# Peptides against a protein of PDB entry 2AKA: the designs that were tried, part 63

Target 1, 299 residues: chain A of PDB entry 2AKA
Amino acid sequence: MEDLIPLVNRLQDAFSAIGQNADLDLPQIAVVGGQSAGKSSVLENFVGRDFLPRGSGIVTRRPLVLQLVNSTTEYAEFLHCKGKKFTDFEEVRLEIEAETDRVTGTNKGISPVPINLRVYSPHVLNLTLVDLPGMTKVPVGDQPPDIEFQIRDMLMQFVTKENCLILAVSPANSDLANSDALKIAKEVDPQGQRTIGVITKLDLMDEGTDARDVLENKLLPLRRGYIGVVNRSQKDIDGKKDITAALAAERKFFLSHPSYRHLADRMGTPYLQKVLNQQLTNHIRDTLPGLRNKLQSQL

## One batch from the design tools (peptide; aimed at target 1 Q296)

Design b2_p25_8 (made by RFdiffusion4)
Pose (drawn by RFdiffusion4):
Structure b2_p25_8 (pose): chain A 299 residues (1-299), chain P 25 residues (1-25)
Amino acid sequence: as target 1 above (299 residues)
Amino acid sequence: AAAQLAAAKATIEEVHAEYEALLAH
């Protein structure tokens, strides 16, 4: 049903101003990743436009509820900017930065208050993700020293919930067994039943190595599987993001890599969008029947 | 805070009524 994701989108809007309540549990996807995993690039490739804040370290300082709606037209709206239509995605980036600073005292700390961004685009399938602060150790920023713990605690508030599917993002050019995202997913989902794995930067692996065993779901098995992507950034004449060319380059990569050719149809951003749309829809279908009555008891 | 909670509750009922209507088709 094309209606389930939009229904939950309304519930997310309604609960955007309701503070943390450990019992409230909407069906949704939380994006979890180490700060080196490239999780912004995954989201920007869904949208086909650069729109997320840039900077060293942390990109998301407040949870970003990103609601992507397939549309013939292309624009964005924030719940906190009633009626305004954003057509220039640079302005979208600037609004994310401004609304975040409006809330965060220190210009580098974090807050649990969400920003609710809806993007209408021909480049996207109907899909909703909650992007969360990336994980890191060295608080190299400017306040606070326990920032690693504040981020982990915020992530746990989301992912300890049973209806929260986990999109665990890890770079291929690292020790995947030591992935911050997969480790935190294992702490709350030991059976791997509600974690979807994403492997980025496959084109950056060392010469003569590959991530075939993980992509084939053999080395670190997850029931919902892994999906590999690459960010082969292409810019148009104006120096701006060209998503059609970037997706073609990604497709060429998988078709030409001897380790991945046989999986190409199950790799890449278009396929990832399809998988997330499908899994999120089925998950909502599964959890909606008991939802109304459960919510009344939990509020 | 109370007004926001009341609005959230009303939205729950609206979403539920729309979901039931979709199943009836």

Design b2_p25_8_s1 (made by RFdiffusion4, then SolubleMPNN; from b2_p25_8, 11 letters changed)
Fold by OpenDDE base, seed 4:
Structure b2_p25_8_s1 (fold): chain B 299 residues (1-299), chain A 25 residues (1-25)
Amino acid sequence: as target 1 above (299 residues)
Amino acid sequence: SAAALAAAQQELDAVAAEYERLLAL
């Protein structure tokens, strides 16, 4: 079963080469969330490296197909520059920025054309995620005034597909009832069958408040539940705080917090990664036979 | 391109065969 994710990665690569990624209902996890919800930090915490573009506003401007592959070696490869191995993850960040700008131009526009990035690492489980542009209502710079709708339409191309799981990333220090991630997930998955909730910024909640009821799946029930995580602060990121130290701090947070201590073994980035690996593997197993039949009828 | 479609079909067939092998284990 551990090899099912690499099989779908081969399909993703093959279909990316023909430009048909938009029409194929591949078993995948789309990552959705508002701007600054902590999506990029969750993904970087899986890899244990700083490699995603950072900044204010819309940072992810193209879908990033992030293929994590457990390996004895640590390096990254892009589908658009085959044969180049990246061992410096800062160069990975710069390549994402350059390849984004090549397609979107300097206007901070968006493109539905994916970037395909494979990361080999001893620190990852096999996991494929599609990082999507952060939902926003406010154009920045020279972005088109309809950028909110362009992002929404792009997200809908992924999240409406039956074989798409939705990783809905919401910050705990904001009203979860108003979470853009949970709203879009509820629109396309009204029964909560395909949605995994991630609650970030639990460490930034006001004193005397907690997200216990959400994390216990009592407030906004999802079949696949919620997982709380604690990401590095922006100060910690800017200060290049080690992700391993941040993961240890996250574990300490859950264990020490009165409201979360009883959940601590089902919280945090390592548990999230394990759950996503397992859920994606099972989802591939269940969906790939039907996908094969559909693809054979279209080719 | 016809070549890209043929390559995609070959990968699909290879993935399908490997999937069947993995399920039989």
Scores: peptide ipSAE 0.267, ipTM 0.838, DockQ to the pose 0.773
OpenDDE base, seeds 1, 2, 3, 5: peptide ipSAE 0.259, 0.242, 0.239, 0.252; ipTM 0.834, 0.831, 0.824, 0.831

Design b2_p25_8_s2 (made by RFdiffusion4, then SolubleMPNN; from b2_p25_8, 11 letters changed)
Fold by OpenDDE base, seed 5:
Structure b2_p25_8_s2 (fold): chain B 299 residues (1-299), chain A 25 residues (1-25)
Amino acid sequence: as target 1 above (299 residues)
Amino acid sequence: SAAVLAQAQATLDEVSAEYDRLLSL
C-alpha cells in the first residue's frame, strides 16, 4: 500500500503535461493558511532542507506540487526541466523563484499554473502536498488591489474538489477562531471530513495560555483531528539552525509542557508526516477506483 | 493533443494495473 502515492504522482505528471490539472479531481492534500502561518516551515521540516522562497508578504505565488519520494539518494527534480538533478537545495529555491517570476512577472502577482517539484530523499516518507499561496487581506508593494480575492479563487479551485484533503495550518499565537485556514476549510468542508488541522507556533503562546482544547479536538472538531508542531523561529532560520536540532527541540517542548505532555506522542513534525502519508495512502485507495471510472468515461 | 491523450491513457492503464496488484497483496 506504500506505493500508491508514487502511482498518483505519475498521473499528476501526465496530467500536468496536458495542462488539464485544474479539471482532474486527483487525490491530493492542499496546504492552506494565512501568511506567516508557518506552512513553508512545515514543508521544509519534512524535507530537512531550506528550499522554499522566503520573504515578506506572499511568498508562494504559484501552487507548488511537492512530491516527496523516499529514496537512497537525495536530489530534486522539476517537471519543467526534466533530466536536471538538483543536489543543492539553494538552487532549488532559486529555480522556484525564477520559474515563478517567468509566469507571474515582477509585480508579485499570482498564477494558478502549478510548479511540480519532486524531492528524493532517504529522510522523507512518500508524500505529495500542494502548497498554495498564503491568504492575505492587505496587498503589499505592487500587488493588485484584488490580490486577496485572486488568492481565494485560486485556493477554491483546489479545496472544493471532493478528492482534495485540506491541511489547514493555523498559528496558535493568534486567535484560532479567526484562522483563515480553518474558515476556508469550514466553508468547503462544513462537516470536517477532509480537513487535517495543523497548529503551529505553540511555543509562542502567551504565558498561562495553551491550545490543549484545540489539540484534543474539543473546540473545533475535525474528523481527522489536529496535530501541533513547533517550527524554527525566524531568528533560528536566519541563524541557520539545523532542522534536526529543531525537531529535537520540538519533541522536548511537547514532553516538557504540562498541557501537552499527554499528547506528545501524537504531536510534532515526524508524527504529522506519518499521519499525512497514511491519510493520503488511504485516501488514494478509497478514491482511485472512482477516478479510474470517471477518466475511462471521458477518454 | 492525440499523442498527449494516448500517453495519459497509457499512464492510467499502468497505474490501474499496479493499483490492482498492490491491493491483491
Scores: peptide ipSAE 0.232, ipTM 0.798, DockQ to the pose 0.712
OpenDDE base, seeds 1, 2, 3, 4: peptide ipSAE 0.230, 0.209, 0.152, 0.194; ipTM 0.794, 0.782, 0.762, 0.775; seed 1 fails the geometry check

Design b2_p25_8_s3 (made by RFdiffusion4, then SolubleMPNN; from b2_p25_8, 10 letters changed)
Fold by OpenDDE base, seed 1:
Structure b2_p25_8_s3 (fold): chain B 299 residues (1-299), chain A 25 residues (1-25)
Amino acid sequence: as target 1 above (299 residues)
Amino acid sequence: SAATLQAAQQTLDEVSAEYDALLAK
């Protein structure tokens, strides 16, 4: 069943080419979270490379369809630049920025038109995610005053779809009850059937506090549960700390923490990647027959 | 374009066939 994700990737590419991405209910995982919630770091940790735009404010301004494909070789390809293989992931970052600016202009506006990026790597499991712009309340630069609502409207185009799973990324060092990610997920998935919770910044919580109740699915229960992760600090990112070393530190964090030790085998980025791979695969298996019938009627 | 739509339909057909083959294993 590991080959089901590549099948859907082919559909995603084909439908992107015809401009009908927003109208299709493909089995997919949409990544949602507030600005600085750690979404980009989670995605980069999957790949083991720094390749996403970084900075203050809204970094992701277009949906990014990130297709991870297990391969013996390591390179990236964009759907908008067919045939070009990127082996330098800094160039991947630059291409994302350039392609974003090409469509949105210099005013840091947003566009609902996806960027399709495929990454081949021996270090990834087959996994496709749709990274969405971070929710914000404060316009930056020349952004329109209603940018918050524009972002929300864009997110709703994805997360309202029945076949869309929601990866809700929330920082532990903020009030989880007020998590933008969990709020939007609850709005469109009130029964918590499609939502997977990711809790970041567990290492940044105040001493004497923990997110044990959340991670044990006792506070805000989701059918698919929560997975805690520890991302690199901004200092570590700026210092180009190796992601492999960061993953080892993450493992050590969970194993050594009194509140999380018993959960350690069900925490961390590698476990998250495995879970997402399995959930997406199963989701595709269950939904593809119905989708096929629907698409055949529309095409 | 009509050509792109046709290509998408072809991809759908191929994916459908491969899906059925994978599940029959």
Scores: peptide ipSAE 0.281, ipTM 0.841, DockQ to the pose 0.803
OpenDDE base, seeds 2, 3, 4, 5: peptide ipSAE 0.279, 0.277, 0.278, 0.273; ipTM 0.839, 0.837, 0.835, 0.836

Design b2_p25_8_s4 (made by RFdiffusion4, then SolubleMPNN; from b2_p25_8, 11 letters changed)
Fold by OpenDDE base, seed 4:
Structure b2_p25_8_s4 (fold): chain B 299 residues (1-299), chain A 25 residues (1-25)
Amino acid sequence: as target 1 above (299 residues)
Amino acid sequence: SAATLQAAQQELDRVQAEYEALLAK
């Protein structure tokens, strides 16, 4: 069943070449969240490498189709430069930045044209995610004043599709009821059928507070539930703290926390990756039979 | 281009066939 994800990856690549990616209702997971919600850290934790652009404001400025493929080897490939294997993930980061700037220019604008990145690794499960620009209300640099709406419109191209699952990333140290990720998910998925909640920054909550009710799916119910994660701090990232060590710390956090100990086996990045793999696989199984007929009618 | 569309259609057909083969196991 794990082989279903690579099959859809081939379709994604083929349709990207024809510029139809946004119009095709391929089974996929779109990652949404406000700026600084921890999306990039979650994705990097899956790979176990630092490879995404970092910075203040809008870092992801193009959709990033991140195709994780379990393999005996570790390397990355871009669709826009086929045949070039990246083994240095710093070079991967630089290529994302360069390719983004090539299309958007230097004004920190956004483009709906995806970057397709495939990562082969023994440390990943088969998983495809579409990382989308972080929602923001504040233009940075030379961004247009309507950047918020441009981002929103871009997100809507993905999350409105029936076969799109939504990974809604929300920080626990902010008002979850007002989470940008959960708001947009609720708008397009009012019944919570396609949304998976990720709660980050659980370690940064005020003393005496916890997100137990959210994680237990009691506060803002989603059919697919919530998974809490603990990412590296900015200090840890700057200090180049090893992701493996961070994952161990995350496990320790959940096990030692009075409010989360009972949930610990259903929390953390490894569990999230497993759940997403299973969710996507099942989703592909259910949707792919109907896809052929729909796509043929659109071609 | 027409050639690109044809290639995409062929890939779709291949994927569908492989999908069916996987489900038959």
Scores: peptide ipSAE 0.226, ipTM 0.807, DockQ to the pose 0.820
OpenDDE base, seeds 1, 2, 3, 5: peptide ipSAE 0.214, 0.186, 0.199, 0.221; ipTM 0.800, 0.793, 0.796, 0.804

## One batch from the design tools (peptide; aimed at target 1 A14 R292 N293)

Design b2_p26_1 (made by RFdiffusion4)
Pose (drawn by RFdiffusion4):
Structure b2_p26_1 (pose): chain A 299 residues (1-299), chain P 26 residues (1-26)
Amino acid sequence: as target 1 above (299 residues)
Amino acid sequence: SAAAAAGLAAVEALFPDLDAMKARLE
């Protein structure tokens, strides 16, 4: 039903101002990744426009509830900017930065208050993800020293909930067994039943190695599987993001790589969007029947 | 406080929609 994701979108809007309550548990996807995993590139490739803050280290300092709605037209709106229509995605980036600084005292710390961004675009399927601060060790920033723990604690508030599906994002050019995202997913989902794996930077692996065993769901099995992507950034004449060319380059990569050609149809951003739309819809279908009565008791 | 109360009221307003959606799934 094309209606389930929009229905939960209204619930997320309604709960955006309701502080943390460990018992509230909406069906949704939380994006979890180490700072080096490239999780922003995954989201920007869904949208086809650069729109996320840039900087060293942390990009998301407040949870970003990103609601993507397939549309013939292309624009964005923030719940906190009633009625305003953003058509220039650079301004969208600037608003994320400004609304975040408005809340965070230190210009580098984090806050649990969400920013609710809805994007209408022909480049997207109906899909909603909650992007969360990336994980890191060295608090190389400017306050606070326990920042690693503050980030982990915020992630745990989301992902310890049973209705929270986990989109664990890991770069292929690293030790995947040591992935921060997969490890935290294992801490709260030991059976791997509600974690969806994304492997980025496949084109950056060392010569003569590949990630076939993980992509085939053999090495680190997850019920919901893994999906590989690459960010082969192409810029148009004006030096801006060209998503059609970037997606074609990604498609060429999977079709031409001897280790991946047989999986190409189950890799890449378009397929990932399809999978997330499908799994989120089915998950909502599963959890909605008991939802109204459960919410009353938990509020 | 007022933003939270408005949020809870918006949730109550969605109860008929959740019930209708449940009936369609059945």

Design b2_p26_1_s1 (made by RFdiffusion4, then SolubleMPNN; from b2_p26_1, 15 letters changed)
Fold by OpenDDE base, seed 1:
Structure b2_p26_1_s1 (fold): chain B 299 residues (1-299), chain A 26 residues (1-26)
Amino acid sequence: as target 1 above (299 residues)
Amino acid sequence: SEAEKKGLEEIKALFPELDELVKKLA
């Protein structure tokens, strides 16, 4: 089972070389959420490094196929510059920004063409995620007025596929009933079979309120349930707060919170990573026979 | 394109491994 994700990664790389013409629905997890929902922070917490673009507005402007690979060494590689090893994750961020700008131009537009990034680390489980642009209703800068629809269309290209699991990232300090992530997930997965809920910003909820009912899967039931996480604040990010320290604080948060203490062992970024690894592995196993058959028919 | 051709070749090369893995998982 350990080789399932790496095998799919190699298939993904090969399909990326062929371009968009591969009608192959590869098993994958698409990350969806509104702007500032905390998607990028969740991904960075998996790696334990700051490496994703930051800023106001739409941060992710191209799909980022993030392939996490457990390894004894720590480095990153891009498919578009194969053979170059990045050991400085600031350079990884810069490369994402540069490669995004190369394709989208300076208008902060979006492109459906993925960036494929592989991160080798001893601190990660094998896991592949597709980070998608954050849903927004307000164009920023020189973005086209229909950017909302462009983003939506891009997301739909991923999340409508049957072999796509959906990591729906929603902030707890906003009305979850109005979660863009959960709305789009429900649209394409009405039975909640493919959706994993992530609840961020639990530490930013109003005093006397909690997301216990959501986290217990009682409010908006998903087959795969919900996992709460606590990300670094923007202040913490700007202050370069260590992610390891943030993960410890996250653990402390759940353990000390009266509403979440009983769930603490099923919450937090490390648990989320484990769940996603297992879910993806199982999903790959379930979909591989079909994938093999489809490939065989096309070869 | 040459890139597409290379991609197809890579997929073809991966297929036996995929096929074997599927058989093992059955």
Scores: peptide ipSAE 0.469, ipTM 0.922, DockQ to the pose 0.718
OpenDDE base, seeds 2, 3, 4, 5: peptide ipSAE 0.465, 0.462, 0.461, 0.462; ipTM 0.923, 0.921, 0.919, 0.920

Design b2_p26_1_s2 (made by RFdiffusion4, then SolubleMPNN; from b2_p26_1, 7 letters changed)
Fold by OpenDDE base, seed 4:
Structure b2_p26_1_s2 (fold): chain B 299 residues (1-299), chain A 26 residues (1-26)
Amino acid sequence: as target 1 above (299 residues)
Amino acid sequence: SAAEAAGLAEVEALFPELDALVAKLQ
């Protein structure tokens, strides 16, 4: 079973060379959410490094196929620059920005062409995620006025696929009933079979409010449930606060909070990683026979 | 294209491993 995710990663790399015409529904997890929902922070917390573009507005402008691989060594590799090992994760960030700008130009446009990034780390479980552009209603810079729809159409290319799991990232300090992530997930997965809810910003909720009913799967039921996480604040990110210290603070938050203490062992970034690894592995196992047959019919 | 042909060749090269894994899952 440990080889299932690495095998699918190799298939993903091969299909990236074939281009968009491969009508291949690879088992994957697409990450969806509004701008500033905390998607990039969740992904960085998995790696334990700052390596994703940051800023206001649409930061992710191309799909990022993030292949996390458990390894004794820590480095990153891009599919577009094979053989270059990145050990500085700031250089990884800069390469994502440069490669994004190379394809989209300086207008902050979007492209459906993925960036494939593999991260080897002792701090990760084997996990592949597709980070997708954040849903937005407000164009920034020279973005086209229809950028909302372009993003939506791009997301739909991934989330409509039957073998795509959906990591729906929603901030707790906003109306969860209006969550862009949960809305798009419900549109393409009305039975909640493929959707995993992530609730961020639990530490930023108003005093006397909590997301207990959501996290207990009582408000907006998903078959795969919800996992709460506490990300670093923007000040903590700008101050380069250590992610390990942030993960310890997250654990303390759940254990100390009256509404979440009983859920604390099923909350936080480490638990989310474990759940995603297990769910992806099981999903690959269940889909791989059909995928093999489909592949053979296309050759 | 040459890139498509290379990608197809990479997929074909994975078939033995894919078949072996699928056989273990059955």
Scores: peptide ipSAE 0.417, ipTM 0.910, DockQ to the pose 0.809
OpenDDE base, seeds 1, 2, 3, 5: peptide ipSAE 0.374, 0.363, 0.351, 0.373; ipTM 0.897, 0.893, 0.887, 0.895

Design b2_p26_1_s3 (made by RFdiffusion4, then SolubleMPNN; from b2_p26_1, 8 letters changed)
Fold by OpenDDE base, seed 4:
Structure b2_p26_1_s3 (fold): chain B 299 residues (1-299), chain A 26 residues (1-26)
Amino acid sequence: as target 1 above (299 residues)
Amino acid sequence: SAAEAAGLAEIEALFPELDATVAKLA
């Protein structure tokens, strides 16, 4: 079963070469969330490296197919530059930015054409995620006025697919009832069968408030539940705070918080990664026979 | 295109492993 994700990764790479990613319902996890919801930080916490573009507004402007592969070595590879191994994750960030700009231009537009990034690391479980542009209502820079709808349409190309799981990332310090991630998930998954909730910024909630009811799956129930995480602050990111230290702080947060202590073993980034690995693996197992048959019929 | 042809060839090359995997899942 541990090899199911790598097998699908090879399929995904092959389909990316054909440009038919939109036509195949590959078992995958699409990451959705509003701008500044903490998506990039969650992904970086999985890798334990700073490698994603950062900034104000829309940072992810192309789908990023992030293939995490457990390995004894640590390096990254892009599908668009085969044979080049990146060991400096700052160079990975720069390559994402350069490749994004190459396709979208300097206007900060978006493109539905994925960037395929594979990261080998001893710190990751096998996991493939599709990081999608953050939902926004406000164009920035030279973005077209309809950028909100362009992003939405792009997201819908992924999340409407039956074999797509949805990682809905929502900040706890905002009204969760108005979460863009949960709204779009509910639109395409009204029964909450394909959606995994991630609640970020639990450490930034107002005193006397907590997200216990959400995390206990009592407020907005999802079949696959919710997992709370604590990301590095923007100050910590800018200061290049070690992710390992941040993960330790996250663990301490849950253990020491009166409202979350009882949930602590089912919270945090490491647990999230484990859950996603397991859910994706199981999902691939369930869908792969049908996918194989569909592929054969299309060849 | 050459890229499309290469992608198709890669998919075809994966079928034996895919078939074997699916057989194990049955």
Scores: peptide ipSAE 0.501, ipTM 0.930, DockQ to the pose 0.767
OpenDDE base, seeds 1, 2, 3, 5: peptide ipSAE 0.494, 0.470, 0.322, 0.496; ipTM 0.929, 0.924, 0.864, 0.929

Design b2_p26_1_s4 (made by RFdiffusion4, then SolubleMPNN; from b2_p26_1, 10 letters changed)
Fold by OpenDDE base, seed 1:
Order: C-alpha cells, then structure tokens, then sequence
Structure b2_p26_1_s4 (fold): chain B 299 residues (1-299), chain A 26 residues (1-26)
C-alpha cells in the first residue's frame, strides 16, 4: 500500500505534460475554502515550513499540486524546473509566485494550469493535495469583476470529478452555514460522501461559544467527519514562530479546552495528516482498477 | 502535440507497475 501514492504522483506528473485535454479522473484530494479560511496554513503545517505565497486577497491563483513524500532528506522540486532541488523554502515561495505571474500576468488573474510541487521531508507522510484558489466575492486590484465566477468554474473542474475527494476548509469564527467550502462541497457531493471537513480558527471563537457540535459531526453531518485544527496567527507567521512549537500549542489547546478535550486525539494537524494519508491510500486502492481500465482505453 | 505524445509515452511506461499493483490489490 505504501507505493500507491507515489505511483499516482507519477501519473499526475505524466498527465501534466499532456495538458488540459487529459480529462482524467485521478484519485486526488482538492482543497477548497474561502479566502483567509486557513488553507495555506494547514498545508504549511504539514511540511513544517513557510513556503506558500502570503498576502491579502487571492493568494493561490493557480492550482497547486502539492506532493508530499516521506524522505530522509528535505528538499522541494518543481515539475517545470526538472533537476533543480530547492532546500530554501523561501526560494520555493518565490518560484511559486514567479511561475504564477509568468502565466497569469501582473493583473492578479487566475489560470487553471497547475503548478506541480513535490516536497521531500522526514516530517511528512506521503500525501498529495491540490490546493485551489480561495473563493471570494470581492475583486482586488486589477482583477476582473467576474473573478468570483472564474474561481468557481476552476474549482468545479476538480470537485465535480467522481474520484476527487474534497477537503473543505472552514473557519470556526464564521457562520458554518455560510461556509463557501461546505456550500461548494454540498453542490457537487450532496450526500457528503467525498467531503472531509476541516475547521480552522477554533482559538478565535467568541468566549462562551464552541464548535463541539460541528466537530462531533452533529450539525452538518459528513460521512468522513470533521477535524479541527489551530493554525499560527498572522502575527506568529510574521514573527516566524516555529511550526513545531505551534503544533505543540495546538495539542495543548485541544487538551485544555473543556468542549474539545474528549476529542483531542482526533483533532489537530498531525491527526489530519494521518487521516488524509489513509483516506487517499484507500481511495487510490478502490479506484486504481477502474483507472487502469480507463487509461488503457485511451491508449 | 509533441508534449501530449511525451505525456502518453510516460503513462504507457507506468503500465507495468500499475498492472502489478492492481494484481496485488485483487
């Protein structure tokens, strides 16, 4: 089973060379959420490095195929820069920004053409995620007035696929019934079969409120349930707070919180990473025979 | 296109490993 994710990674790399005409329903996890929902922070917490673009408005403007690979060494590789090993994760961030701008131009437009990034690390489980642009209703800068619909159409290209699992990232300090992530997931997965809920910003909820009913899967039931996480604050990110220290603080948060203590072993970023690895592995196992047959029919 | 042909060739090159894994899962 350990070789399933690496095999699908090689298939993804091959399909990226075929371009947009490969209407291939690969087993994958698409990450969806509103702007500032905490998607980028969850992904960086998996790697233990700051490497994603940061800023106000739409930060992710192309799909990012993030392939995490457990390794004894730590480095990153881009499919568009074959043979270049990045050991400085600031250079990884700069390359994502540069490659995004190369395709989208300077107007902060979006493109459906993925960036393929592989990260080797001793701190990761084998996991592949597709980070998608954050949903927004408000154009920023020189963005076209229809940018909301352009983002939606881009997300729909991924999340409508039957073999696509959906990681729906929602902040706890906002009305969950109004979550952009859960709305789009409900549209394409009405029965909640493909959706995994992630609840961020649990530490930013108003005093006397909690997300217990959500995390216990009682409010908006998903078959795959919900996992709560606590990300670094923007101040912690700007201050370059160590991610290992932030993960320890997250564990302490769940263990010390009256409403979450009983859930603490099924919460937090390390648990989320394990669940996603298992879910993806099992999903590949279940879909691989059908995928093989479909691929053979296209050759 | 040449890029499409290269991509297809890479997929074909993965078929032996794919077939072996599918057999192990059955």
Amino acid sequence: as target 1 above (299 residues)
Amino acid sequence: SAAEAEGLAKVEALFPELDELVKKLQ
Scores: peptide ipSAE 0.397, ipTM 0.902, DockQ to the pose 0.780
OpenDDE base, seeds 2, 3, 4, 5: peptide ipSAE 0.381, 0.377, 0.395, 0.372; ipTM 0.897, 0.895, 0.902, 0.893

Design b2_p26_2 (made by RFdiffusion4)
Pose (drawn by RFdiffusion4):
Structure b2_p26_2 (pose): chain A 299 residues (1-299), chain P 26 residues (1-26)
Amino acid sequence: as target 1 above (299 residues)
Amino acid sequence: ALTEAYEKISTVLEEVEAMKERLEEE
């Protein structure tokens, strides 16, 4: 039903101002990744526009509830900017930065107060994800020293909940067994039943190696599987993001790689969007029947 | 702001119930 994701979108809007309550548990997807996993690029490739803050280290300092709605037209709106329509995605990036600084005292710390961004676009399927601060060790920033723990604690508030599906994002050019995202997903989902794996930077692996065993769901099995993507950035004449060319380059990569050609139809950003739309819809269908009565008791 | 949030939650819960009925019909 094309209606389930929009229904939960209204619930997320309603609960955006309700502080942390460990018992509140909406069906949703939380995006979890190490700072080196390229999780921003995955989201920007869904939208087809660069719109996320840039900087060293952390990109998301407040949870970003990103509601993507397939549309004939292309614009964005923030719940905190009533009625305003953003058509220039550079301004969207600037608003994320400004609203974040408005809340965070130190210009590098984090806050649990969400930013609610809805994007209407022909480049997206109906899908909602909650992007969370990336994980890192060295608090190389500027306050606070326990920042690693503050981030982990914020991630745990989301992903310890049973209705929270985990989009664990890991770069292929690293030791996947040591993935921060997959490890934290294992801590709260030991059976791997509510974690969806995303492997990025497949085109950056060492010569003569590949990630076939993980992509085939054999090495680190997850019930919901893994999906590989690459960010082969192409810029148009103006030097801006060209998503049609970038997606074609990604498609060419999977079709031409001897290790991946037989899986190409189950790799790439378009397929990932399809999978997330489907899994999120089915998950909502599963959890909605008991939802109204459960919420009353938990508020 | 808090009162408005709860009004919105109450409204959406009626939609959740209606949606449940539609799922049961399928």

